# Designs tried in a protein design run: peptides against a protein of PDB entry 5ZKO. Part 63

Target 1, 44 residues: chain A of PDB entry 5ZKO
Amino acid sequence: SASNPRKFSEKIALQKQRQAEETAAFEEVMMDIGSTRLQAQKLR

## One batch from the design tools (peptide; made by RFdiffusion4, then SolubleMPNN)

Design b2_p22_1_s2 (from b2_p22_1, 15 letters changed)
Fold by OpenDDE base, seed 4:
Structure b2_p22_1_s2 (fold): chain B 44 residues (1-44), chain C 44 residues (1-44), chain A 22 residues (1-22)
Amino acid sequence: as target 1 above (44 residues)
Amino acid sequence: as target 1 above (44 residues)
Amino acid sequence: DRLRKLMEMLRDLQKQIQEVAR
């Protein structure tokens, strides 16, 4: 059954949103890791 | 040479200040980690 | 020790996010 174009577009939009949210969460962790590494360097 | 009490007190004060600053930085990161974890959980 | 724990927690969280992203 041809995926209803509306349903297909909604799935694509949802997938893009999820990917954006996952990317943002990952970037936040990476920034925090960077900060932690800087702290580790200062303690050396 | 008996560490000049004044110099000793200054070193102790500086050490306490540093420790407080480090503690504050760690607490901030811990809060951010908590927020990020919650976000990651929502993405599951 | 506290710093090491934070680094470990961050690395673990990074792995979790990568797993979710798959």
Scores: peptide ipSAE 0.223, ipTM 0.598, DockQ to the pose 0.107
Fold by OpenDDE base, seed 3:
Structure b2_p22_1_s2 (fold): chain B 44 residues (1-44), chain C 44 residues (1-44), chain A 22 residues (1-22)
Amino acid sequence: as target 1 above (44 residues)
Amino acid sequence: as target 1 above (44 residues)
Amino acid sequence: DRLRKLMEMLRDLQKQIQEVAR
């Protein structure tokens, strides 16, 4: 069936939004993990 | 200008790839957290 | 969601580390 550019554009926009949200959350978590690992190492 | 379904499809594919890469990174981090948790438990 | 699970696991780990540090 014929591709729908409008639908594709909307899906891309939604996917970009999700990616940005996940990236921001991931960066925050990674910072916390780094700190937590350092704390765990100090307990050894 | 006219929307290009092919370009949109390619961008969606790229976005899906990025999502898969982030998913893999999350899995790796979860494994690391699990290991670190086990180590912390052994220090008790 | 994997991200949510990750955040939960991290929070749990942080709690455990704090307990060990006492």
Scores: peptide ipSAE 0.282, ipTM 0.655, DockQ to the pose 0.456; fails the geometry check
Fold by OpenDDE base, seed 5:
Structure b2_p22_1_s2 (fold): chain B 44 residues (1-44), chain C 44 residues (1-44), chain A 22 residues (1-22)
Amino acid sequence: as target 1 above (44 residues)
Amino acid sequence: as target 1 above (44 residues)
Amino acid sequence: DRLRKLMEMLRDLQKQIQEVAR
């Protein structure tokens, strides 16, 4: 089937959205790690 | 000054209390890490 | 020793997150 540029662009948009959602989730986890690390450091 | 067994016992009791507090704090942080790890695994 | 272990676990978790984020 011929490359459908419209369908391609839609797939790219969805991929970018998913990537943004994953990035946000990772940032949240990193904040939790950061807070946990600070707590651990206070125990030293 | 002669070894005061009462003072020794008091120091040991305080040390045990401190150790228990440190253990409790450690367990709390471990639970936080555990939850964070589970979240990270869900992103895989 | 427990604190050291905790810090190692944190570092490992950070690495895992970074790998997934790539």
Scores: peptide ipSAE 0.220, ipTM 0.584, DockQ to the pose 0.095
Fold by OpenDDE base, seed 2:
Structure b2_p22_1_s2 (fold): chain B 44 residues (1-44), chain C 44 residues (1-44), chain A 22 residues (1-22)
Amino acid sequence: as target 1 above (44 residues)
Amino acid sequence: as target 1 above (44 residues)
Amino acid sequence: DRLRKLMEMLRDLQKQIQEVAR
């Protein structure tokens, strides 16, 4: 079935949204690791 | 100089306090790592 | 040593994050 171009565009938009959410979550975790590392350094 | 027993007791008390503070700081960092690990797991 | 344990856990977590990032 010819994938409705509109449905394809929606799928691409949803994929981009999901990728952005994953990127944001990754950045948050990286920030927490950085903070945790700094805290661990203070214990030395 | 004979370390005044009172001063020795004070030093021991201060040492115990410092150890307790370090333990508390360690537990806080462990909690942060645990939280961060859980967040990382959600990305898989 | 608890500090050594923390540093190991941080390294492991960093590896886990790198795996997620790929």
Scores: peptide ipSAE 0.217, ipTM 0.579, DockQ to the pose 0.112

Design b2_p22_1_s3 (from b2_p22_1, 13 letters changed)
Fold by OpenDDE base, seed 5:
Structure b2_p22_1_s3 (fold): chain B 44 residues (1-44), chain C 44 residues (1-44), chain A 22 residues (1-22)
Amino acid sequence: as target 1 above (44 residues)
Amino acid sequence: as target 1 above (44 residues)
Amino acid sequence: DRLRKLLEILRELQREIQEVAR
């Protein structure tokens, strides 16, 4: 049967939410790395 | 003139102190990296 | 030498994170 467009849209929305969460977590980690790098540079 | 042993000992003591401070700072940064690494691994 | 090692670890971690982000 034809994929229920409503179910498809819900799956896409969930996927987008998950992707946004992953992106946010990535950005947080990158900020922490940046801070840590700065600290390391000060040790020189 | 012979290097003043007292001045030498003072320089060595100062060097050891600096080395200890650098070690402590390194360990702190490594802990921060460890935490960040754990976060990154959770994204997998 | 310790600082160099630290920077290497950071670069590696950055690479690993970028791979996950793809």
Scores: peptide ipSAE 0.203, ipTM 0.566, DockQ to the pose 0.095
Fold by OpenDDE base, seed 3:
Structure b2_p22_1_s3 (fold): chain B 44 residues (1-44), chain C 44 residues (1-44), chain A 22 residues (1-22)
Amino acid sequence: as target 1 above (44 residues)
Amino acid sequence: as target 1 above (44 residues)
Amino acid sequence: DRLRKLLEILRELQREIQEVAR
């Protein structure tokens, strides 16, 4: 039965939003690792 | 020639201080790593 | 030794994070 284009578009939008949220969270963690690495280097 | 006991004691005190500072910095980094790891786990 | 251990942990954590990000 007809995939409601509205439901499909909404599903795609929600998927893109989730992907963006996961990407943002990843970037935050990577920044923290970068900062942590820099701190570790200062121990030399 | 006589290792000035004052210089020796001062050197030991400075060494202990440096060791304490390095330990504190290490603990801070370990806490950051722990927090970062927890954040990464939330992405699962 | 402590610094080397930290760097190893950081590398492992980076790997773990990259795996989660996929």
Scores: peptide ipSAE 0.199, ipTM 0.561, DockQ to the pose 0.076
Fold by OpenDDE base, seed 1:
Structure b2_p22_1_s3 (fold): chain B 44 residues (1-44), chain C 44 residues (1-44), chain A 22 residues (1-22)
Amino acid sequence: as target 1 above (44 residues)
Amino acid sequence: as target 1 above (44 residues)
Amino acid sequence: DRLRKLLEILRELQREIQEVAR
């Protein structure tokens, strides 16, 4: 079947969504590390 | 003043309480790190 | 000693996260 541009655009949109989700998860982890670091500093 | 055994026992009890609180705080931080590590692994 | 161990784990975790981010 001819490359359905709609299918391609949909795949790109899904890829962008996935990238956004990965970015959000990364930011959350970084916040948790920051918080954890602050907690560790309070234990000194 | 003569070493009041009551004051000594009280100081030991307070020391044990402090140690327990420090242990609990450490365990909490370790749990947070564990959760963060699992999140990082999911990003792989 | 516990704090030193914790900081070591945090540093390692930070490295692992940086590797994932690349």
Scores: peptide ipSAE 0.199, ipTM 0.559, DockQ to the pose 0.128
Fold by OpenDDE base, seed 4:
Structure b2_p22_1_s3 (fold): chain B 44 residues (1-44), chain C 44 residues (1-44), chain A 22 residues (1-22)
Amino acid sequence: as target 1 above (44 residues)
Amino acid sequence: as target 1 above (44 residues)
Amino acid sequence: DRLRKLLEILRELQREIQEVAR
């Protein structure tokens, strides 16, 4: 049956939430990599 | 000149301190990685 | 060696996250 507009909006909202969470996790890893690289540099 | 025992002991102490600091930093980042991995897993 | 391993792990995790984001 045609995507109930409510179900469609819920799917979009869920997709946006997942994308935001994935972005946040990626940013965290990038920060950790940066910190780790700085630490590695200090050991040289 | 022969490594002054005092200077040698100081060098060892400094090395142990550095190693402890490096270990602590490593453990901290490993914990952060664990948290990030858990988050990534929840997104799957 | 620990730092090198850590960087490797972080890079791998970064790739995994990017794959999930696609």
Scores: peptide ipSAE 0.210, ipTM 0.584, DockQ to the pose 0.120

Design b2_p22_1_s4 (from b2_p22_1, 15 letters changed)
Fold by OpenDDE base, seed 2:
Structure b2_p22_1_s4 (fold): chain B 44 residues (1-44), chain C 44 residues (1-44), chain A 22 residues (1-22)
Amino acid sequence: as target 1 above (44 residues)
Amino acid sequence: as target 1 above (44 residues)
Amino acid sequence: DRLKKLLELLRELQQELQQVAQ
């Protein structure tokens, strides 16, 4: 089927949303790792 | 100062509490990483 | 070491995210 530009744009938008969600999840994990590290240091 | 057994026991209790909190934090991060990895796999 | 393990898992996650981004 001819790549319907509308369908293509929707697919790209969905992909960008998913990528943003992955980035947010990564940042959350990084924050948690940082917090955990800080806690570990306090126990030294 | 003579190690007051009460003070020693309090110190040990506090140490055990901190260790439990670290364990909980570790488990939380492990779960978050696992969840994020699963999400990443779904995006493949 | 728990922290070492977490950092290893984080590295693996970063690799997976990089693969998804490509």
Scores: peptide ipSAE 0.210, ipTM 0.573, DockQ to the pose 0.149
Fold by OpenDDE base, seed 3:
Structure b2_p22_1_s4 (fold): chain B 44 residues (1-44), chain C 44 residues (1-44), chain A 22 residues (1-22)
Amino acid sequence: as target 1 above (44 residues)
Amino acid sequence: as target 1 above (44 residues)
Amino acid sequence: DRLKKLLELLRELQQELQQVAQ
């Protein structure tokens, strides 16, 4: 709440951290899929 | 060709190896996606 | 078939990540 700006800021920071972690996990999977696709194409 | 059975056998072996490698790559990505999805669900 | 399945699962993952981000 606005009555506890420090706690609010901490909540936002945690939210941003979580978002970054989810993004990183997604990007990792995307890279793996990309690599797998490329490998599959080379085998054709 | 049937005239070169050894070469034919080698070709089949290479095909099986390639198939196994593609399967392994597929399973790895499937596992990563599954793990990431599970983690995302826990964050809901 | 495998690649199509992976793309499907990836799409599902994207949707789940978007929901978590809200």
Scores: peptide ipSAE 0.214, ipTM 0.576, DockQ to the pose 0.129
Fold by OpenDDE base, seed 1:
Structure b2_p22_1_s4 (fold): chain B 44 residues (1-44), chain C 44 residues (1-44), chain A 22 residues (1-22)
Amino acid sequence: as target 1 above (44 residues)
Amino acid sequence: as target 1 above (44 residues)
Amino acid sequence: DRLKKLLELLRELQQELQQVAQ
């Protein structure tokens, strides 16, 4: 049966939310790695 | 002039402290990466 | 080398995130 457009839109919205959360988590790790690298450089 | 033993011990103590702080920062980033990976796996 | 280890872990994370995004 054709996916109910409402259910489909909800699934897409949830997918977009999850992707945004994953991106944010990744960016946080990147920032932490950058900070760690900077600290390591200061120790040289 | 021979390094004053007191000054030397202080330098060693500071070095040990810095090394501990670097280790802690490294472990924190590793933990964050691990947590993020676990979250990504849950999304599959 | 801690930095090398972090870069390796970052690369692995990037790959896992890419797989999830597909």
Scores: peptide ipSAE 0.209, ipTM 0.571, DockQ to the pose 0.141
Fold by OpenDDE base, seed 4:
Structure b2_p22_1_s4 (fold): chain B 44 residues (1-44), chain C 44 residues (1-44), chain A 22 residues (1-22)
Amino acid sequence: as target 1 above (44 residues)
Amino acid sequence: as target 1 above (44 residues)
Amino acid sequence: DRLKKLLELLRELQQELQQVAQ
């Protein structure tokens, strides 16, 4: 049957939440990579 | 003139310290990347 | 060398995140 609007909205909300969490985790890693890169540059 | 043994030993010690710090930083980032990847896998 | 490894892992992570986003 057709997607229940409530179920659909819940799925979208959950998806957006997960996406935000993944983005935050990625940004954290990017910051760490950035710091590591800077350290590597200082060693050259 | 020849490298002062004291100065040389100090340089070596400092180099080893920096190397250890960089190793630790590398391992930290590796761990963070690994954990983030695992998280991403769980979301699939 | 270590930096290259990190960049490689970062690329892999980016790919995995992209797959999740789809």
Scores: peptide ipSAE 0.212, ipTM 0.576, DockQ to the pose 0.114

Design b2_p22_2_s1 (from b2_p22_2, 9 letters changed)
Fold by OpenDDE base, seed 4:
Structure b2_p22_2_s1 (fold): chain B 44 residues (1-44), chain C 44 residues (1-44), chain A 22 residues (1-22)
Amino acid sequence: as target 1 above (44 residues)
Amino acid sequence: as target 1 above (44 residues)
Amino acid sequence: DAVDAIMEQLERLLELLKRLHA
């Protein structure tokens, strides 16, 4: 049936949460890449 | 001539700065993508 | 080694990017 506004709002809230989690994970990976690069540079 | 340690350290500092800038730019792009997605969802 | 570590991180990054752009 047509997703009611309440169900829709809940979906949007979950999507926002997921986006925030994905962003945080992305930032963590970027930091790890940066750290790894720094480590690699120290070995040169 | 062989890059002296001082010159090397300066190069490393510049590389770190560049990495930080690249990371910041990447995060900004990701945030923009996220924001755009949220806006698009609101229009649905 | 450090190169392998970087490659692994890049792979993770690419996966996350794909999710964010989907």
Scores: peptide ipSAE 0.110, ipTM 0.489, DockQ to the pose 0.226
Fold by OpenDDE base, seed 5:
Structure b2_p22_2_s1 (fold): chain B 44 residues (1-44), chain C 44 residues (1-44), chain A 22 residues (1-22)
Amino acid sequence: as target 1 above (44 residues)
Amino acid sequence: as target 1 above (44 residues)
Amino acid sequence: DAVDAIMEQLERLLELLKRLHA
């Protein structure tokens, strides 16, 4: 069937949203790793 | 009561063992942090 | 997914830190 530009646009928007969510999760994990690292260093 | 040199020696040995165990645990944590960081970076 | 795996690893790290402070 013929491609629908509106459906395509929605698909792209959904993919961008997913990427944003994954990025946010990544940033949160990195912050926690940083905090954990600081705590580990205090044990030296 | 009078200090016992043999007891003192045992105490020191025990403390050294504890320190070695803590060091090993710390090294394990640091390795895992490094691995976690690599995995997180792959999300970029 | 990869994020879930990272979170699991973080939890393990926190547990190790707790053990080290005991």
Scores: peptide ipSAE 0.136, ipTM 0.501, DockQ to the pose 0.140
Fold by OpenDDE base, seed 3:
Structure b2_p22_2_s1 (fold): chain B 44 residues (1-44), chain C 44 residues (1-44), chain A 22 residues (1-22)
Amino acid sequence: as target 1 above (44 residues)
Amino acid sequence: as target 1 above (44 residues)
Amino acid sequence: DAVDAIMEQLERLLELLKRLHA
């Protein structure tokens, strides 16, 4: 059936939410890596 | 002066303590990297 | 040494994550 603009908008919103969640997870991992790197550096 | 056995023993004990601390720190870093790697893998 | 190896591993991991995010 024809693309319902509302349904389309909802799908886009859901996609954006998922992207935000993925970004947050990525940032968390990056922070952990940063912490680990700092700890490793202190061992030198 | 002649090496005092007690002083020597204390120095060895202190050295072993330091080594244990360094080992513990290393293990902590390795665990953190392992966790981070696992998290990164989950993002794939 | 072991610390150098860890640092290298971190660098590789960072690179992989950057690629994943791109």
Scores: peptide ipSAE 0.104, ipTM 0.471, DockQ to the pose 0.173
Fold by OpenDDE base, seed 1:
Structure b2_p22_2_s1 (fold): chain B 44 residues (1-44), chain C 44 residues (1-44), chain A 22 residues (1-22)
Amino acid sequence: as target 1 above (44 residues)
Amino acid sequence: as target 1 above (44 residues)
Amino acid sequence: DAVDAIMEQLERLLELLKRLHA
């Protein structure tokens, strides 16, 4: 049978949620980079 | 008018492709960060 | 020196991450 628009909309919503979670993970990694940079500076 | 299921399926496919590309890029960056961190540790 | 090179690399990686989540 034909695709169900409601099911597709739900899939899109789930994907948007995953994208938001990945964005939060990126922010955490950026903080880790900052910490590592600071540690490297202390070695000079 | 009502939503078009075909258009929604295409949008989902494009979003999945983008998500895969972002995941690959993220993994590459994480590997580089790990390598950089290891190099910094060797200087201590 | 080696420390400076590491710092430059970290800055580049930071910029890449900013682009990825934009």
Scores: peptide ipSAE 0.142, ipTM 0.513, DockQ to the pose 0.410

Design b2_p22_2_s2 (from b2_p22_2, 9 letters changed)
Fold by OpenDDE base, seed 3:
Formats: C-alpha cells, sequence, structure tokens
Structure b2_p22_2_s2 (fold): chain B 44 residues (1-44), chain C 44 residues (1-44), chain A 22 residues (1-22)
C-alpha cells in the first residue's frame, strides 16, 4: 500500500507537536526546580 | 534578672538542632528533585 | 515553615512530572 506521504507528514507533525508539549512541560518543571532550589538555598 | 547562661545554651542548642533538621529535610528534597529531574530528562 | 514550603514545592514538581508522563 502506497505509504501516503500525507499520512507520514501528519504523523511527523503530530510527533513534533507532542515533543513540543513535552518540552514545554519539562521547561516548566525545570523553572520550578530552579525556584525551589533558590528557596532552599535561602534557608542555608 | 540574671540572663541564665544555661537558658542561653539551651536556646542555642535548640536552634542548632532545628537548623540541622531543616538541612536534613532540604537534602532529602534535593535528592528527590534530582531524581525527578532525571526522570523528566528520560522523557526527552 | 521553610521545610513545609520545600515539601509543598516537591509535591508540585512530582505532580508535574506525573502529568508529563501521561
Amino acid sequence: as target 1 above (44 residues)
Amino acid sequence: as target 1 above (44 residues)
Amino acid sequence: DAVAAIEAALERLLELLKRLHE
């Protein structure tokens, strides 16, 4: 069956979107970790 | 009233104990955050 | 309570991580 280039493109686009969402969530977590670390350092 | 040196010593000891407890809790949290970070990185 | 604040922050981070794994 002809690997429909359109379906491939859509799959790649969806994968990129998911990766972007995961990256954004990761960055949020990392920012919170940074904030928590700063707060914890103030307790020293 | 005579600043009872014993009361001062006890207050300092209590303060040091609290600081040690806070430090221990901080270290535990930092370890957990480190683990969390590693888990988040595996999602990339 | 500084310790409680750190614990609360950890809980939030763990929750965010759980969401990331969904």
Scores: peptide ipSAE 0.091, ipTM 0.469, DockQ to the pose 0.177
Fold by OpenDDE base, seed 4:
Parts: C-alpha cells; structure tokens; sequence
Structure b2_p22_2_s2 (fold): chain B 44 residues (1-44), chain C 44 residues (1-44), chain A 22 residues (1-22)
C-alpha cells in the first residue's frame, strides 16, 4: 500500500508530540528534585 | 556560676524549638520527595 | 544523618528518572 506521506507525517508529528510531553514531564520532575535538594542543603 | 535554671530552661526550649523546626523541614522535604517519586512513577 | 538520607534518596530518584528518560 502506497506509503501515504500524509499518514507518515502525521505519525511522526504525533510521535514528536509524545516525546515532547514526556520530556516536559521529566523536566518538571527534575525541577522538583532540584528544589528538594536545595531544601535539604539548607538543613545543613 | 549558679546554673541559672531560667537560662537552662530557655536553652532547652530553644533547642527543642530548633529540633522541631529541623524535623518539620525534614518532613517537608520527605513529602516533596514522595510527591516527586509519585510523579516519576506516573512517567513509567 | 537525616540530610545524608535525603541526599541518598534524591540520588536514587535521579537515577530512576534518568533510566525512564532513556
């Protein structure tokens, strides 16, 4: 079946969107850990 | 010099206050870690 | 050492998160 470039491009776009969402969630968690670490350091 | 019971009691009170503050800060950090852990688990 | 325990927990979490991002 003819590789529908439109379907392929849509799949790639969806994959990129998911990757961006996962990355954003990861970064948010990393920021939270960073804040927690800073708080822990203040206890010293 | 006469152990001033008032000074001693004040020192104890201050020490207890500091301990309570440190404990509260520790608990806050542990809650943040717990929240972060939960968020990390959601990424799985 | 409560601070050390927190730091150890953070390190473990960071390691887990790194693996999840791979």
Amino acid sequence: as target 1 above (44 residues)
Amino acid sequence: as target 1 above (44 residues)
Amino acid sequence: DAVAAIEAALERLLELLKRLHE
Scores: peptide ipSAE 0.075, ipTM 0.450, DockQ to the pose 0.098
Fold by OpenDDE base, seed 5:
Structure b2_p22_2_s2 (fold): chain B 44 residues (1-44), chain C 44 residues (1-44), chain A 22 residues (1-22)
Amino acid sequence: as target 1 above (44 residues)
Amino acid sequence: as target 1 above (44 residues)
Amino acid sequence: DAVAAIEAALERLLELLKRLHE
């Protein structure tokens, strides 16, 4: 069915929002990994 | 050379102190890894 | 080697995170 162009644009906006939230969460986890790695290096 | 028993006891005390510091640092790193793992699970 | 064990754990976590980000 021809999705209402407005409904399509809203779906794209929701997808972009979810992608931004997932990216932010990933970056936070990567910072924690980086901190842990630095601590491991200090034990050497 | 027969290490002064006092010097020997001091070396043992220093070794115990270093081992305690390394253990504390290890436990901190393991907690950070555990937290990071939990965050990674939330991304699934 | 405690440090080697930590490094191995980090590598495993990084691999899992990369897969989740794909």
Scores: peptide ipSAE 0.075, ipTM 0.450, DockQ to the pose 0.086
Fold by OpenDDE base, seed 1:
Structure b2_p22_2_s2 (fold): chain B 44 residues (1-44), chain C 44 residues (1-44), chain A 22 residues (1-22)
Amino acid sequence: as target 1 above (44 residues)
Amino acid sequence: as target 1 above (44 residues)
Amino acid sequence: DAVAAIEAALERLLELLKRLHE
């Protein structure tokens, strides 16, 4: 069916929301990895 | 100098402590990998 | 080498994180 501009806009909004959630989760885990790496270096 | 049994015992205790700390750090990283894998699977 | 094992695990985790951010 022809691209309903409203449905397209809703899909783009949903995609942006998912990307923001993925980015937030990534940043949280990267902070934890930074801490763990520092701990591992102290054991050397 | 001749192996002071007390110094030897202290060295063994220190080695066991370090091994326990290294094991705990490894287990923490493995848990984080498990969580990250689960999140990655949800995004597929 | 336990430290080497931890470092290898960190490298694997970083690779997974990079894939999540793609």
Scores: peptide ipSAE 0.087, ipTM 0.466, DockQ to the pose 0.113; fails the geometry check

Design b2_p22_2_s3 (from b2_p22_2, 8 letters changed)
Fold by OpenDDE base, seed 1:
Structure b2_p22_2_s3 (fold): chain B 44 residues (1-44), chain C 44 residues (1-44), chain A 22 residues (1-22)
Amino acid sequence: as target 1 above (44 residues)
Amino acid sequence: as target 1 above (44 residues)
Amino acid sequence: SAVDAIEAALDRLLELLRRLHA
């Protein structure tokens, strides 16, 4: 079936959305790790 | 100077308080790490 | 992956904290 440009554009949009969500989640994890490390240092 | 039992008891009380605070802080760190690990797993 | 590395680092940190608490 011929690649429907409209369907293609929608798939690209979904892919971009997922990428953004993954990036945001990654950033959150990194921030939490940083905070946890700081807390651990306070215990020393 | 003779060990003042009253002063000794106060020092023991302070030590117990600090121990409790350190334990609480440790538990908080462990929980945060656990939560962060779970978040990281969701990114896989 | 970066995520795998982070998880591994967290595990190592947990182990170190356990040792410090003992």
Scores: peptide ipSAE 0.117, ipTM 0.470, DockQ to the pose 0.170
Fold by OpenDDE base, seed 4:
Structure b2_p22_2_s3 (fold): chain B 44 residues (1-44), chain C 44 residues (1-44), chain A 22 residues (1-22)
Amino acid sequence: as target 1 above (44 residues)
Amino acid sequence: as target 1 above (44 residues)
Amino acid sequence: SAVDAIEAALDRLLELLRRLHA
């Protein structure tokens, strides 16, 4: 069955979207950790 | 020189205040870590 | 110190997050 290029493209797009969402979530957590670290430093 | 009881009391009060502030900051950091950990868990 | 403990915890969390992202 001809891997429908449109279906393939859609799958790739969905994969990229998921990756972007995961990356965004990761970055948010990293920012929170960074903020927390800064707060911890203020306790010194 | 008579350690002025008032001065002593004031110093103790200031020390207690500082300790309370440090404790509050610590607790805030711990909450942030908790929140961050929860967010991290959501990435799994 | 409490700060040291926090920093250590943060480092551990960072490591875990890196692993999750990898």
Scores: peptide ipSAE 0.086, ipTM 0.447, DockQ to the pose 0.102
Fold by OpenDDE base, seed 3:
Structure b2_p22_2_s3 (fold): chain B 44 residues (1-44), chain C 44 residues (1-44), chain A 22 residues (1-22)
Amino acid sequence: as target 1 above (44 residues)
Amino acid sequence: as target 1 above (44 residues)
Amino acid sequence: SAVDAIEAALDRLLELLRRLHA
């Protein structure tokens, strides 16, 4: 059946939410890596 | 003047202490990397 | 050196993360 525009909109919204969550998780990991790099630099 | 054996012993002890500290710092960084890797894996 | 090894590992991790994010 024709993709219900409402269902499509909901899928898009869900996709955007997931992408935002993944981005946030990525940023957190990047912060951890940054902290680790700083620690490594202190070993010099 | 002849290296005072006591001074030499102290230098060796200091060197060993520094090496131990560096090793501990290294292990801490490796743990951080491990944690970061785990977080990265969760992004999959 | 230990620091060099750590930096290399971090670079590899960064690359993996970039691939996962793309």
Scores: peptide ipSAE 0.090, ipTM 0.451, DockQ to the pose 0.085
Fold by OpenDDE base, seed 5:
Order: sequence, then C-alpha cells, then structure tokens
Structure b2_p22_2_s3 (fold): chain B 44 residues (1-44), chain C 44 residues (1-44), chain A 22 residues (1-22)
Amino acid sequence: as target 1 above (44 residues)
Amino acid sequence: as target 1 above (44 residues)
Amino acid sequence: SAVDAIEAALDRLLELLRRLHA
C-alpha cells in the first residue's frame, strides 16, 4: 500500500530517536566497563 | 640472618591486612561487572 | 549485535579477574 509521506517521515523520526536512546545506553555500559578495567589494573 | 620473631609476626599481620584490602577491592570490581552485565542484558 | 559483543567482553574481563585473584 502507498505510504503517507507524513507518516513515513514520522516513522523515520521515531527510528532516529530509538537509535539515539540505544546509543546512549550503550555508551553508559562502555563507561562502566572502562571504569572496571581501570580498577582491575590497580589490583596488579 | 636470624629473623626477629616480633618483626616476623608484624610482617605476617601486615600481609594479612594487605590481603584483606585486595579482597575487598576485588569484590567491589566483581559487583560492578555484575551490574554492568545486567544492564547489557536489558539492551537486548 | 553490539550487546552480544559487550557481553563477550564482560565475560573475558571476568575471566581475567579470576586469574588475577588466584
């Protein structure tokens, strides 16, 4: 079925928002991993 | 050289203290890793 | 996936810590 261009643009915007939220969560986890690695190095 | 028994006992006490501190630091790191792993699972 | 890669990295780090503590 033919997509409503307005609905299509809204879907793209929602997809970008979800991607940004996932990226932020990923970065937070990576920061925690980095901190943990630094703490592990201090145990040497 | 003959070790002074008093000095020897003090060295043992210091070693036990250091081991306890290292164990505490290790447990803290393990808790951080566990928390990070749980956060990663929520991203699935 | 990126999540799978993170979990794998965490598993590797856990193994390294176990070796360090032994």
Scores: peptide ipSAE 0.116, ipTM 0.472, DockQ to the pose 0.090

